# Designs tried in a protein design run: peptides against a protein of PDB entry 5Z08. Part 98

Target 1, 168 residues: chain A of PDB entry 5Z08
Amino acid sequence: RQKDEWAKKTSSLMKQLDWFIGEHLGAMLAAEELGGPVVGELMEIDPDDLSAGFNAHGKLKKATSQPDLDRRQRRIDDIWGPQDEQGQAHKRKRGADEALAASAEMRDLIEQLMNKLVEAGGDNSATYVEIPRESAAARFLVRSKVAMFHPNDARRLRLVDFGRDLDD
Target 2, 222 residues: chain B of PDB entry 5Z08
Amino acid sequence: GLPRLIDAIEEASKIPAKRRQTPIKPTIEKLTTHLYTHGASPDSLLRLADLLTLRNHLDQASLAAITRNLYPSSTVSDEVVLRFIGALGHGQLKPTLALQALFLRWLVMVYHLLENPGVLGQVYGVLFDLLDTAAIRPQLCHLLALVTRRKHVRPFRIQAILTLSRQTGGDPNLTGLLRVFKNYYPEIIVGDATKGRASAFKHPDPQWRQHLDEIQQRRSEA

## One batch from the design tools (peptide; aimed at target 1 M114 D168)

Design b2_p29_8 (made by RFdiffusion4)
Pose (drawn by RFdiffusion4):
Parts: structure tokens; C-alpha cells; sequence
Structure b2_p29_8 (pose): chain A 102 residues (1-31, 98-168), chain B 214 residues (1-190, 199-222), chain P 29 residues (1-29)
């Protein structure tokens, strides 16, 4: 099957993203850098792992967040995540993977 | 003759205006005239795109003059297109929003000359996420309307454009883009973009006709 | 590459989209 290529591509892309977070983004967030990289990655991992865990239940895809997390503000500003409208301490990913003809 | 002018604009581009041993306006006019007559080659386009996209000491009037006369001879590369795409939105590395509107207008006018029009499809999300920026929204919508294919009409983008249409009180450029979205998915709840400058289109056509000559 | 032209926010956005699509295709398979 063509499955593990979609796996190979994903494992390769995940590493490239983590490199970008560590090398470029964490430093930007500081304005320590290492701490910002770890929390951004953990947050993105938690965000992505849940979006698929719901499959169809759009309501269950929110993760708890510290009050003033800069990582969530960046992700919302970059339009990769959205706060819950009723309260801003839960967060979901934008669901890029869902497609009508997927 | 053209590369020499670019070499001069590039050097003046590196130092402030008052420190220039010569006023640059006469040299900018020569470049503008040459581009009007002969167009810009693929390589010259790339160098001009760098001058228009990177932060330098060139003034706004000079950059706009160059952008308005950026008639390609022959084709438009991905290298050129992506530089203009990367120049879009807010950030200290990026040009003014006014120039950004000119670049987006320019991409619509030269869309048929791209060597790889699919490259815009590969950055579709970069263009789309910027629709909130009112200063460039009309030009963004027109370009997105040309670039949209079925694979791009995803539910999150459908919802985002509907919300933006409601919040802006109904931007006709947004509804024009939604029309294009509906052509691929009629299930969706319901300006046919014209060429922005016909004289510029006509002048480009004249310059492009030289490609048939050998 | 495309990434040579994207800023930080755009790169993050592009990676997250690509990874998300790839995982959706993997699940479909």
C-alpha cells in the first residue's frame, strides 16, 4: 500500500517542524528559548492528537491551557488554532485534515 | 542595456538617499522607460522582485514606478511569484501594504505567464489566511478566485469566508470568491472579477508578441 | 523551496496543514 509513505512524509515533516520551533520560534517567543520550544511542541502535539481522536465529535477537541500561554496566542494569531468562544482556556486545532472528498 | 541600470539601482538601494553621490530619480526613469519598451526578462524580473521585496533604502514612489512598468518579456518564474507571496501581510521584513496591493494586482495581470501556475496552489493557505487584511483584500480575492481549485475548498475555509463576509457587512469581493467556491461545491449557501487595467493588458500583449519572432 | 519564502507564522501554518493532511490520508488508507 501507499500508507507508510503518508507515514514517512509525516514523520519527516514532524521533525522539520520541531527543528523550526526549536531554532527559530522559541527564540522569538522569549522576546528562556528552550522552555518556549518544549511547550509549543507539547501543545501542538496535544492539539493534533486530539483533533483526530474526536473524528466526528467536533465538541471534544478542546485542550486545557494556562491563563496567559503565549504559545496559544501565537497559534491563534497564526490561524492554526482557535479558542473556545465561551471561555479562552480551552483550545482546538482548525481541522486542516477534514476534507469533503477525502 | 537593462542589466547596467539594475546594477546601479541595486548599489543605490544599499545606501541612504542623502548619502548618494547622485539623485536616483533620473536612473529610475531610465529603468522605467526601458521596461515599458522592452519588458523584463526572467532574470531581470527576479532581480527587480528582490529590490521590490527586501527592505532597502529605495523610496515608495520609485518602487511603485517600477512595479507599474513590470511588463514581463517571456515568462514569470516561481522564484519571482514566491517572493511577492512572501512579501504579503504584516511584519518588519515586509513592504508597505500599498505596494502589496500593487504586487497582487500584478500577479493577476501576469497569471497567464507563470511557468508553473500551480505554485500559487501550493501557497493557497498563505494567500487565504490574509483575507482579513482590508488594504489588500480586493486584490487577494481576485487572485484567489483564479487560483481556487476543488482541493482548496475545505470546510474550514468555507466557514472562515462566511464569518468574514458577515463581520465586514458583506464585502462584494468576498462574495465573488464564495461564488467560485460554490462552483466546486454547490451545497454552499449562495464582483465577477474583471481585468484591473486594460491598457496595461494591451501593452503587455504587444511586448509578448515578440516571442513569436525569431 | 517554498519554505525559503515564508515567515515564521506562515511556516508553522504550512507544516501544520501538511502534517494534518498527511495523517488524514494515512487514516484513509
Amino acid sequence: RQKDEWAKKTSSLMKQLDWFIGEHLGAMLAAEALAASAEMRDLIEQLMNKLVEAGGDNSATYVEIPRESAAARFLVRSKVAMFHPNDARRLRLVDFGRDLDD
Amino acid sequence: GLPRLIDAIEEASKIPAKRRQTPIKPTIEKLTTHLYTHGASPDSLLRLADLLTLRNHLDQASLAAITRNLYPSSTVSDEVVLRFIGALGHGQLKPTLALQALFLRWLVMVYHLLENPGVLGQVYGVLFDLLDTAAIRPQLCHLLALVTRRKHVRPFRIQAILTLSRQTGGDPNLTGLLRVFKNYYPEIIVSAFKHPDPQWRQHLDEIQQRRSEA
Amino acid sequence: SILDYLDSEQRVRWYVEQISIARAKEAAE

Design b2_p29_8_s1 (made by RFdiffusion4, then SolubleMPNN; from b2_p29_8, 14 letters changed)
Fold by OpenDDE base, seed 4:
Structure b2_p29_8_s1 (fold): chain B 168 residues (1-168), chain C 222 residues (1-222), chain A 29 residues (1-29)
Amino acid sequence: as target 1 above (168 residues)
Amino acid sequence: as target 2 above (222 residues)
Amino acid sequence: SILDYLDAEEQLRYLIEEISELIAKEKKL
């Protein structure tokens, strides 16, 4: 009975987490990856705001065609192409795609972190996930005090063992 | 009455100080005087919590004055508590750390009036994760000392406090919090981190407490 | 819900902690 209640609550919380990642966090993570504000410093970023791009100060850029912007800015500008209806639709789609990609990355990373913690059986050295890059997702997990980088290797991330008890 | 004063302040809070037709200070003074004399009802507390925690055009001195006079005439709801908790930490939309310290101090002083003290236990992690914020740490540790239960004393939190204690050179408030943890788990090895001076977590303002008690007594007689 | 009062970092932290604690409890039974 109690186990079933816990399982139900876990399932509910996992659904809430999934919803949170997909509906709120993904867009913010995508914005950070695109040179926008750091996740959590600003309110909810509308995926549509992810269609306008960010200036060097993390502020929404108005679509001005300036030629010599760095590759990252070109990708932003390509995401943020001309103001025609088709261009706006493509921008919105790209913003949505980036938000989806960021959401997927965060979900996968959380899953890996949780799985590694379970598999490690209390061996802290075995709890680390190797991350291909320091992503917005990884940084967010660390800022959220959910995960920690290895002290000597920023490519290794571990979940905080919240489940460990002193009565264990 | 208090609601009308809050209405006026809410409207003024939407307008930059330079664009206000009338200075807000006299209205703030009336509000604080009213709060000091009568306290705030649960509904008024909620509205005031919103004014204090949401970004608006009120000046810091006014916000601090309201907070210092925020006597509950009754209980403090979970919603009011959560408004103040949500206002803690770093962020462009969050109140200043100075105000956050006042909010935490307020929560300590009204802890016995919470409708559900357990709500703070539910957000224990949120509070705990702010311990690295030096400006609010004293009041935060005091609040955590009140809120901490056996279930909150976890290995990762012990380690976090120990690490932070070393980093801070043994902050007395952290030492005090570790002692609270030891009360639940005497076997916790904290080494030298508990040998230092610990905060006693005394009531922050005895005069404020006395005045609160007077306001609360009037409610029990009505 | 409590989550409505928390920022994004706090929300994630809350959810992961609660999930982790429940998983740990489920494993002990």
Scores: peptide ipSAE 0.643, ipTM 0.879, DockQ to the pose 0.786
OpenDDE base, seeds 1, 2, 3, 5: peptide ipSAE 0.643, 0.643, 0.643, 0.643; ipTM 0.879, 0.880, 0.879, 0.880

Design b2_p29_8_s2 (made by RFdiffusion4, then SolubleMPNN; from b2_p29_8, 14 letters changed)
Fold by OpenDDE base, seed 2:
Structure b2_p29_8_s2 (fold): chain B 168 residues (1-168), chain C 222 residues (1-222), chain A 29 residues (1-29)
Amino acid sequence: as target 1 above (168 residues)
Amino acid sequence: as target 2 above (222 residues)
Amino acid sequence: SILDFLDPEEQLRYLIEQISELIAKEKKL
């Protein structure tokens, strides 16, 4: 009975996590990767807002026709395509694709981190996941105090062992 | 009454100070006087928590004055608590760290009036993760000292406090919190981190407590 | 929900902590 209740609660929380990553966090992570605001500075980023691009200060570029687009903004605009109706549709689609990619990266990274912690059996040295790059996802996990980098190797990330008890 | 004063301040909070037709200061003074005399009902507390925690055009002195006079006439709901907890930390939309320190001090002083003290235990991780913020650490450690239960004393939190204690040169508030942890697990090896001066976590304002007790007593007689 | 009051970093932290604690409890049984 108690085990079944815990399993149900775990399943519910996992669904909430998946929803949170897919519906909110993915777009914010994509914005950070595109040179937008750091996750948490803007609470809600619509994929359509991603298509507008960000200025050098990570603020949403208002669709002002200013001709002297900063080099970073040109890259965003080149990434997002021309401002015609087809270009806007391509921009919106690309924003959605970047949000999906960021969501997938975050899910995969969390899964790897959790699996490594389980497999390590209490050996802290075995809990590290090797990350290919310092992504927005990796940085967010560290800022959230969910994960920590290895002190000597920024390519190694581990999950905080929240489940460990002193009565163990 | 208090609701009408809150209405006027809510409307004024939407408008930049330079564009207000009338100064808000007299209304703030009436509000703080009313709060000092009668306290705030649960409904009024929620509205005031919104004014204090949401980004608006009220000045910091007014927000601080409201917080210093935020006497509950009754209980404090989970929603009010969570509004203050959500306002903690770093961010452009969050209140100043000085105001956050006042919120934490307030939560300490009204802890015995919480409808559900367990709500703070549910957000224990959120509170604990703010210990690196020096400006709020004294009040935060005091609140954590009240909230901590055996289930919160975890190896990763012990290590985090020990690390932060070394980095801060042995902050007496962190030493005090480690002693609270050690009360649940006497076997915790904290080394030199507990040999230093610890905060006693005394009531932050005895006069405020006495005045709160007087306000609470009037409700029991009504 | 308690999550409605938290920022994204705090939301993730809360969820991962709660999940991790439950998984640990399930393994002890």
Scores: peptide ipSAE 0.633, ipTM 0.867, DockQ to the pose 0.772
OpenDDE base, seeds 1, 3, 4, 5: peptide ipSAE 0.632, 0.632, 0.632, 0.632; ipTM 0.867, 0.866, 0.867, 0.866; seed 3 fails the geometry check

Design b2_p29_8_s3 (made by RFdiffusion4, then SolubleMPNN; from b2_p29_8, 16 letters changed)
Fold by OpenDDE base, seed 2:
Structure b2_p29_8_s3 (fold): chain B 168 residues (1-168), chain C 222 residues (1-222), chain A 29 residues (1-29)
Amino acid sequence: as target 1 above (168 residues)
Amino acid sequence: as target 2 above (222 residues)
Amino acid sequence: SILDYLDPEEQLRYLIQEISELIAKQKKL
């Protein structure tokens, strides 16, 4: 009975986590990767807002009407396609794809971190996951105080062992 | 009555001070006087919590004055508590750290009036992880000292307090919190971190407590 | 939900912490 209740609660929380990553966090992570605001500075980033891109200050580029066609703007416009309806659709699609990619990266990273913690059986040295890069996802986990980098290697990340008890 | 005063302040809070037709200060003074005399009902507390925690055009002095006079006439709901908890930390939309310290102080002073004290236990991690914020740490430690149960005393939190205590040169509030942890697990090795001066977590305002008790007593007689 | 009052970082931490604690409890049984 108690084990079944815990299993149900775990499943419910996992679904909430998956939903949170997919529906909210992914877009914010994608924005950070695109040079937007750090996750948490903007609470709601629509994938459509991602498509607008960010200025050098990490603020949403309002469609500035004025043609100061700085080369960087052209590259962003080239990356995001022409400002025509097709270009806007491509921008929206790209924003959505980046949010999905960021969500997938975060899910995978959390899964790896949790699995390594379980497999390590209490050996802290074995709890580290190797990350290919310092991603927005990795940084967010550290800022959230759920993960820690290895002191000597920023490519190694471990989950905080919240499950450890003093009665163990 | 209090609802009408809140209505007027809510409307004024939407407008920058320079664009208000009438000064808000007289209305704030009427509100704080009313709160001091009668306290706030649960419904009024929720509305006031919104005014205090949501970004608006009210000045910091007015927000602080409301918070200092935020006497509950009844209980404090989970929603009110969670509004204040959600307002803690760093962020562009969050209240100033000075105001957050007043909120935490308020939560300490009204802890015995919470409809569900367990709600603070559920958000224990949120509170605990703000301990690195020096400006609110004294009040956080006090609140955590009230909220802490055996289930919250975890190895990672012990290590976090010990690390932060070393980094701060042995903050008395952290030492006090660590002593609370040690009360649940006497076997906790705290080293020199507990040898220092610890906060006793005394009631932050005895006069405020007395006045709260008078307001609460009037409700029981009505 | 309590999560509705929390920042994204706090939401993630809450979820990961609660899940981790439940997993640990399930392993002890």
Scores: peptide ipSAE 0.593, ipTM 0.815, DockQ to the pose 0.774
OpenDDE base, seeds 1, 3, 4, 5: peptide ipSAE 0.592, 0.593, 0.593, 0.593; ipTM 0.814, 0.814, 0.813, 0.815

Design b2_p29_8_s4 (made by RFdiffusion4, then SolubleMPNN; from b2_p29_8, 12 letters changed)
Fold by OpenDDE base, seed 2:
Structure b2_p29_8_s4 (fold): chain B 168 residues (1-168), chain C 222 residues (1-222), chain A 29 residues (1-29)
Amino acid sequence: as target 1 above (168 residues)
Amino acid sequence: as target 2 above (222 residues)
Amino acid sequence: SILDYLDAEEQLRYYIEQISELIAKEKKL
């Protein structure tokens, strides 16, 4: 009975986490990867706002007609195409695609981190996941105090063992 | 009454100081005087918590003055508590760390008036993860000392306190919190981290407590 | 929900902490 209740609650929380990653966190992570604000400074980023690009201060550039848009904006504009309706549609689509990619990366990283923690059987040295790069997702997990880099290797990340008890 | 004063301040908070037709300071002084004399009802506390925690055009001195006079006339709801908790940490939308320290001090001083003290236990992790923020650490440790239960004493939190204690050269507030943990698990090996001076977590303001008790007594007689 | 008052970092941590604790409890049974 208790085990079934815990399993149901776990499943519910996992669904909520998946929703949270997909509907909120993915767009914010994509914004950070695209040179936008660090996740946590903005509560919500619409994928449509990602298409507008970010200034050097990580603020959304309103589509003001001013020509002297800095190199990062050119890269965003090159990424997102011309300011015509087709270009705007392409920008919106790409923003959505980047948000989806960031969501998928975060989900995969969390899954790997949790699986490694389970597999390690209490050996902290075996809990590390190798990451290809320091992504916005990896940085966010560390800022959230849920993961830690290996002291000597920034490509190795481990989950904090929240489940460990002193009565064990 | 208090609601009308809050209305006036809410409207003024939407307008930059330079564009206000009337100075807000006299209204803030009336508010703080009223709060000092009568306290704030649960509804007024919620509205004041919004004014204190949401980004607006009120000056820091006014926000601090309101916080220092934020006497509850009754209980403190979960919503009020959670608004203050949500205002903690770093970010452009968050209040200043100085104001956050005042909020934490307030939560310590009104802890016995919480409708549900368990709400702080639910956000224990939020409070705990802010211990690296030096400006609010003293008040955080005090609040955590009140909130900590056996379920919160976890190996990862013990290790986090020990690490932070080493990094800070043995902050007496962290030593105090670690002693609270040891009360639940005496077997915790803390090494030299507990041998140092610990904070006693005394009441932050005895005069404020006395005045709060007077306000609370008037409600029981009415 | 308590989550309505938390920022994104705090929300993520809440989920992972709660899930981790539940998984640990399930393994002990």
Scores: peptide ipSAE 0.642, ipTM 0.864, DockQ to the pose 0.816
OpenDDE base, seeds 1, 3, 4, 5: peptide ipSAE 0.640, 0.640, 0.641, 0.641; ipTM 0.863, 0.862, 0.864, 0.863

## One batch from the design tools (peptide; aimed at target 1 Q16)

Design b2_p30_1 (made by RFdiffusion4)
Pose (drawn by RFdiffusion4):
Structure b2_p30_1 (pose): chain A 102 residues (1-31, 98-168), chain B 214 residues (1-190, 199-222), chain P 30 residues (1-30)
Amino acid sequence: RQKDEWAKKTSSLMKQLDWFIGEHLGAMLAAEALAASAEMRDLIEQLMNKLVEAGGDNSATYVEIPRESAAARFLVRSKVAMFHPNDARRLRLVDFGRDLDD
Amino acid sequence: GLPRLIDAIEEASKIPAKRRQTPIKPTIEKLTTHLYTHGASPDSLLRLADLLTLRNHLDQASLAAITRNLYPSSTVSDEVVLRFIGALGHGQLKPTLALQALFLRWLVMVYHLLENPGVLGQVYGVLFDLLDTAAIRPQLCHLLALVTRRKHVRPFRIQAILTLSRQTGGDPNLTGLLRVFKNYYPEIIVSAFKHPDPQWRQHLDEIQQRRSEA
Amino acid sequence: HHAGNAEALVRLMIEQISINRAKQTALEKE
């Protein structure tokens, strides 16, 4: 099957993203850098792991967030995540993976 | 003759205007004239795109003059297209929004000359996520309308464009893009973009006809 | 202050990871 290539591609791309978060983004978020990188990654991992865990239940895809988390602000500003409209302490990913003809 | 002019504009591009041993306006005009007559080669286009895209000491009027006369001879590379794409939106590294509208207008006018038009499809999200920026929205919509293929019409983008249409009170450029979306998915709840400058199109065609000569 | 290019890069990587995982899930179902 062609499956593990979609796995190989994902494991490879995950590593490239973590490299970018650690080398470039954490430092930008500081303005320590290492702390910002770890929390951004944990948040993205939690965000992505849940989006698929719901499959169809669009309502269950929110993660609890500290009050003034800069990682969530960046992710919302970059249009990769969205706050819940009723309260801003839960967050979901934008669901890039969903496709009508997937 | 053209590379020499670019070499001069590149050097002047590195130092402030008052420290220049010569006014640059006469040299910018020579470049503008040469581009009007002969077009820009693939390599010259790349160098000009760097000058238009990177932060330098060139003034706005000179950059706009260059952009307006950026008729390609032959083709437009991915290297050139991506530099203009990367120049879009807000950020300290990026050019003015006015120049960005000119770049987007230019990409529409030269869309048929791209060596790899699919490259715009590979950065579709970059173009799309910038629709909120009103200063460049009309030009963004026209370009997105040319670039949209079925694979790009995803539910999150459908919802995002509908929300933006409602919040802006109904931008006709947004509804024009939604029309293109509906062509791929008629299930969707319901300006046919014209060429932005016909004279520029005509002048480009004249310059491009030289490719048939040998 | 804005870091537009970083935002675009992050956006592209996350979109592509999401697509790859969706394709992997489709193959698991098959």

Design b2_p30_1_s1 (made by RFdiffusion4, then SolubleMPNN; from b2_p30_1, 17 letters changed)
Fold by OpenDDE base, seed 4:
Order: sequence, then structure tokens, then C-alpha cells
Structure b2_p30_1_s1 (fold): chain B 168 residues (1-168), chain C 222 residues (1-222), chain A 30 residues (1-30)
Amino acid sequence: as target 1 above (168 residues)
Amino acid sequence: as target 2 above (222 residues)
Amino acid sequence: HHHQDAEDELRKLIAEIQELIAKQKKLEEE
């Protein structure tokens, strides 16, 4: 009985998490991956200024025409720029597809992180998921204090065990 | 009960140790034992925060002992947090830097019990400006690592921490904080000064955490 | 606001799930 109630509650929370990822995080993560402003904070820093990056002195680089930055900015402009009605429909569709992809990546990453935490049986060394890239999803989890990178390896991410991991 | 112990300590705190009729140490031991066993209510936490942060005649060992046993039985109010934050920095009326480090450590350990974690975000500048104070820097960086949000990661603070990191020879706590900043702004070039080991900001005291969890669980069952 | 709210909400959901998993595991070990 209690086990079934806990299982149902866990399932309900997982559904809420899935919904939250799909409805709220997907678009945000997609925007971040595309180099857009992270949806919902009035970035006091112009996204264009952010795209320029910070120099070794923590100063905003002037937007130097680095070709890769120009490609990202063009993609942002292609996604967010004033386009004709047909362009807006294609933008909306592309934005929706990117949001779905970002949602799927976040779900998969959370699932992997949860599974590794369960499998590790309390061995923190075994809780790390190898991430192929520092995705918006991974960064979001770290910002949220839900996950943390390995101290020595930014390719290894683990779930913060709110039950145990503040101990290790 | 705890209130009566606090009353006795408050009265004793007004009097220099040499002029006290009775040693306060037994009362401090009773207080710390009570705190260890039952924790402190929000009201008791506020009173204890005042005893810890305001200039009084309590000895540093007693203040440290109270701080080490300052288990919240419930939540931690904004007022309690602000008392500890107000006690930070240099000044003749402020607690010792050693005690301030214990306060910051405490705030880290109880961060999940704050009624409003956003209160620390409001005083972020005050905390950040204390990073030059070496004696409190480890715990301060840990607290800032918890508190930092995108709105706090500004160019001037990035520059400040990079400069301070260079000046300190790459303090691992500053490197850890820069890593937190980089989570919000991946484009932050963590220059050669940050090739050093970053602090992981692990929980400062696992045993203290476990004991806190036991105290908190008793409240959920009551 | 929205970003912090989303971060906080995600943390809350994951923490609650972890708590439930931990409670389940404890009940299975008893």
C-alpha cells in the first residue's frame, strides 16, 4: 500500500517534471543553445554584448567579426529578426522543433543523472554522467543547483543528491 | 526551556566576565546541549543571532560553541540572515573574522532552510565586496556560489574576481566562484589564473548536516 | 524573475522526486 502510494506520487512528479520541461524549459533551453537571450530574464546585458564574450580581463569584447559569432548572430537574427509571414511561420516551426529537441535533451539528461545516482548506491565516483557537450540543459541543471560538474572534468556531470550529496 | 537559557545568557552578556556572580559556561553548555538536541525555533534563532552578532561580553569560545550548535528546528527568517550579514566585514563593533567565517559557514549549511533565499541575492553586493577579506573568503565564496544568479554576474564583478584571483595567486575558492559565473555566461574566459584547482564547495560538515536533518525530521512528525 | 523561478521550480521538483526515491529505497530495505 505505502509502496504503491509512493510509486504513484513519484510517477505524478515525473509527469509534472516532464510537463515543466516541455512547457517552460524547452523554449528557454533552445534559446540558450541558439545563443539567444535566456527567456524570462530581462538581460541587463545586451545579448549582443554577451555574444562578444568576455576577455581575460572580464571586459566585454567589442563585437569583433569572428566568423563563428557572425554565424550565431545570423542564426539569432534568422530566428528572431523581423521576417515576413512565411518566414515567421518557418521561424515558429523551427523554434518549436528546437524547443522539442531541447526538452528531449533535458529529459534524457535528467533520466541519465537519476539512473546513475540510483545505480551508484552511494558511490559518488559512479554518479557521474559523461556529457558529450556542455549543453544548455547541462548548464541549466548546474545553475539550478540540481547538478554539478566534476571538479576536474567538465565533461562529467552528476546529480546533486539532496538527501546524501551535501555530505560527499 | 531554551528561552530561559537565552535570557540568562543575554543578561550575562551585558556584564564583563570578571564581574559576573556566576560562571556563564555551565549555562552555555546547557544551551548548546539543548540546541544540539532540539534545535532553535525562529524566535530563538533571532535572539541567538543578536547574541552572536552584537557586541557583548561573551567570550569567543562561547560564541563559537553557540554558532556550531545553531541548528534550526524550523526555517531561517530573513531577519536572522540579515543579522549575520550585517555582522560581516571590518569594524570595532563587528564580530571577529573567525566568528564571521563561522556565520558564513552556518549560512551555507542552512541555506536550504531559508524562508526566502532571495534575501541573500538582495545583499549580493555586500557579500561580493568582502571577497578581499582572506579570513572569510572560503566560506564567502561558497555562499556566493549558492546565491549567484545571472543578474549578479556583471562585467565589473567578473573583472573584480579575475583581478582578485590574480592577486591571490589563484585562490581555489575564487576559481570555484568564477566557475559558477561561467555557468551563467559560458563565454567568460577563465584566463590562466583559473587553470588552478577550483573548490567544489562541498558541504562544510556532513555530520552537522545529518544532525540537522534529524532535527528537521522530528518537526515534520510533530 | 522567470529564469530564477524556473531554476527554483526544477530544483524543487527534482528534490521532491529524490526524497520520494530515497523513502522508497528505505522502505524496500526494511
Scores: peptide ipSAE 0.247, ipTM 0.420, DockQ to the pose 0.225
OpenDDE base, seeds 1, 2, 3, 5: peptide ipSAE 0.241, 0.239, 0.242, 0.244; ipTM 0.374, 0.379, 0.384, 0.358

Design b2_p30_1_s2 (made by RFdiffusion4, then SolubleMPNN; from b2_p30_1, 16 letters changed)
Fold by OpenDDE base, seed 2:
Structure b2_p30_1_s2 (fold): chain B 168 residues (1-168), chain C 222 residues (1-222), chain A 30 residues (1-30)
Amino acid sequence: as target 1 above (168 residues)
Amino acid sequence: as target 2 above (222 residues)
Amino acid sequence: MHHQDAEDRLRQMIEEIQELIAKQQKLDKE
């Protein structure tokens, strides 16, 4: 009985997490991946300031036409630049697609991290997931204090084990 | 190298400034320049933590300068963390409250580099009991906002923050910490008296963060 | 939602899920 109640509660929380990622995090992570400000250093960016794009450090680029905008920054300008009516629909769709992609990346990363933690059986060395790159999702988890990079390898990420801290 | 600079400062720290044969300032400047360029290894961090936290004859400006340049090149051990936590509070043997605020700020900025973030959770009570100390409260609330887990959110602590918030006229840092508590327990009524803007606990120094990231990146490439 | 609120909410949700999983695992060993 108690096992079934906890299983149901876990399932409910997983659904809530999935919803939260899709509805709230995806757009924010997409903005960060596109070179938007690090979610949380987003002061109220005036929509007008968003049009200027972001540098590699997440700072608003001044509207100077400098050509060496990294391929991802071009995607921001393509999403947020002043476009005619037909361009706005394409931009909204592209923004939605990036939010969906970011949501999927976050879901997958959380799932991998949780699975590794369960499989490790208490061995902290076995809890690391290899990540192909430092994504907005990975950075968000680290900032949230949910995950940690390996001390010697930034390509290895582990979930913080909140369960063990209950027995001490 | 860095160890020799630390040796020289350790020896100088044993001697009152008026009795030193050589000025220590040039050695401190060399140390801070080295730390800025290369960061501190775990061993060097421990030695520097002792210099910063133990009573010695170093001047406050030198201690502050070392703390501002205390970039870890690697991880931060539990031992280093505990040295800084042990230095907090009132006492004749403890560092100044101004220096303690810098230590708390440092812990916030290096929190992601802790070998065991749980160590701060273990000393949560010690940190929480210092919230009445106004001089360190802003940085302390920020650190607690990072450290707080559901197990720490207890009725007595909720009431303590609410009481202290009323006594302080609604300190925005306390309101910020209450908001963190409210995430775990939505039923927490942050009363109308806390109508103050809650602190968002933003990174205290973005430039320091960027420079830390550059130091950490160089280690991963070596 | 402010970013910090999102970070805190995510942390809360993951922590609670982990606690439930840990409890489930304990009961499965009994």
Scores: peptide ipSAE 0.315, ipTM 0.527, DockQ to the pose 0.208
OpenDDE base, seeds 1, 3, 4, 5: peptide ipSAE 0.302, 0.314, 0.319, 0.308; ipTM 0.370, 0.568, 0.582, 0.397; seeds 4, 5 fail the geometry check

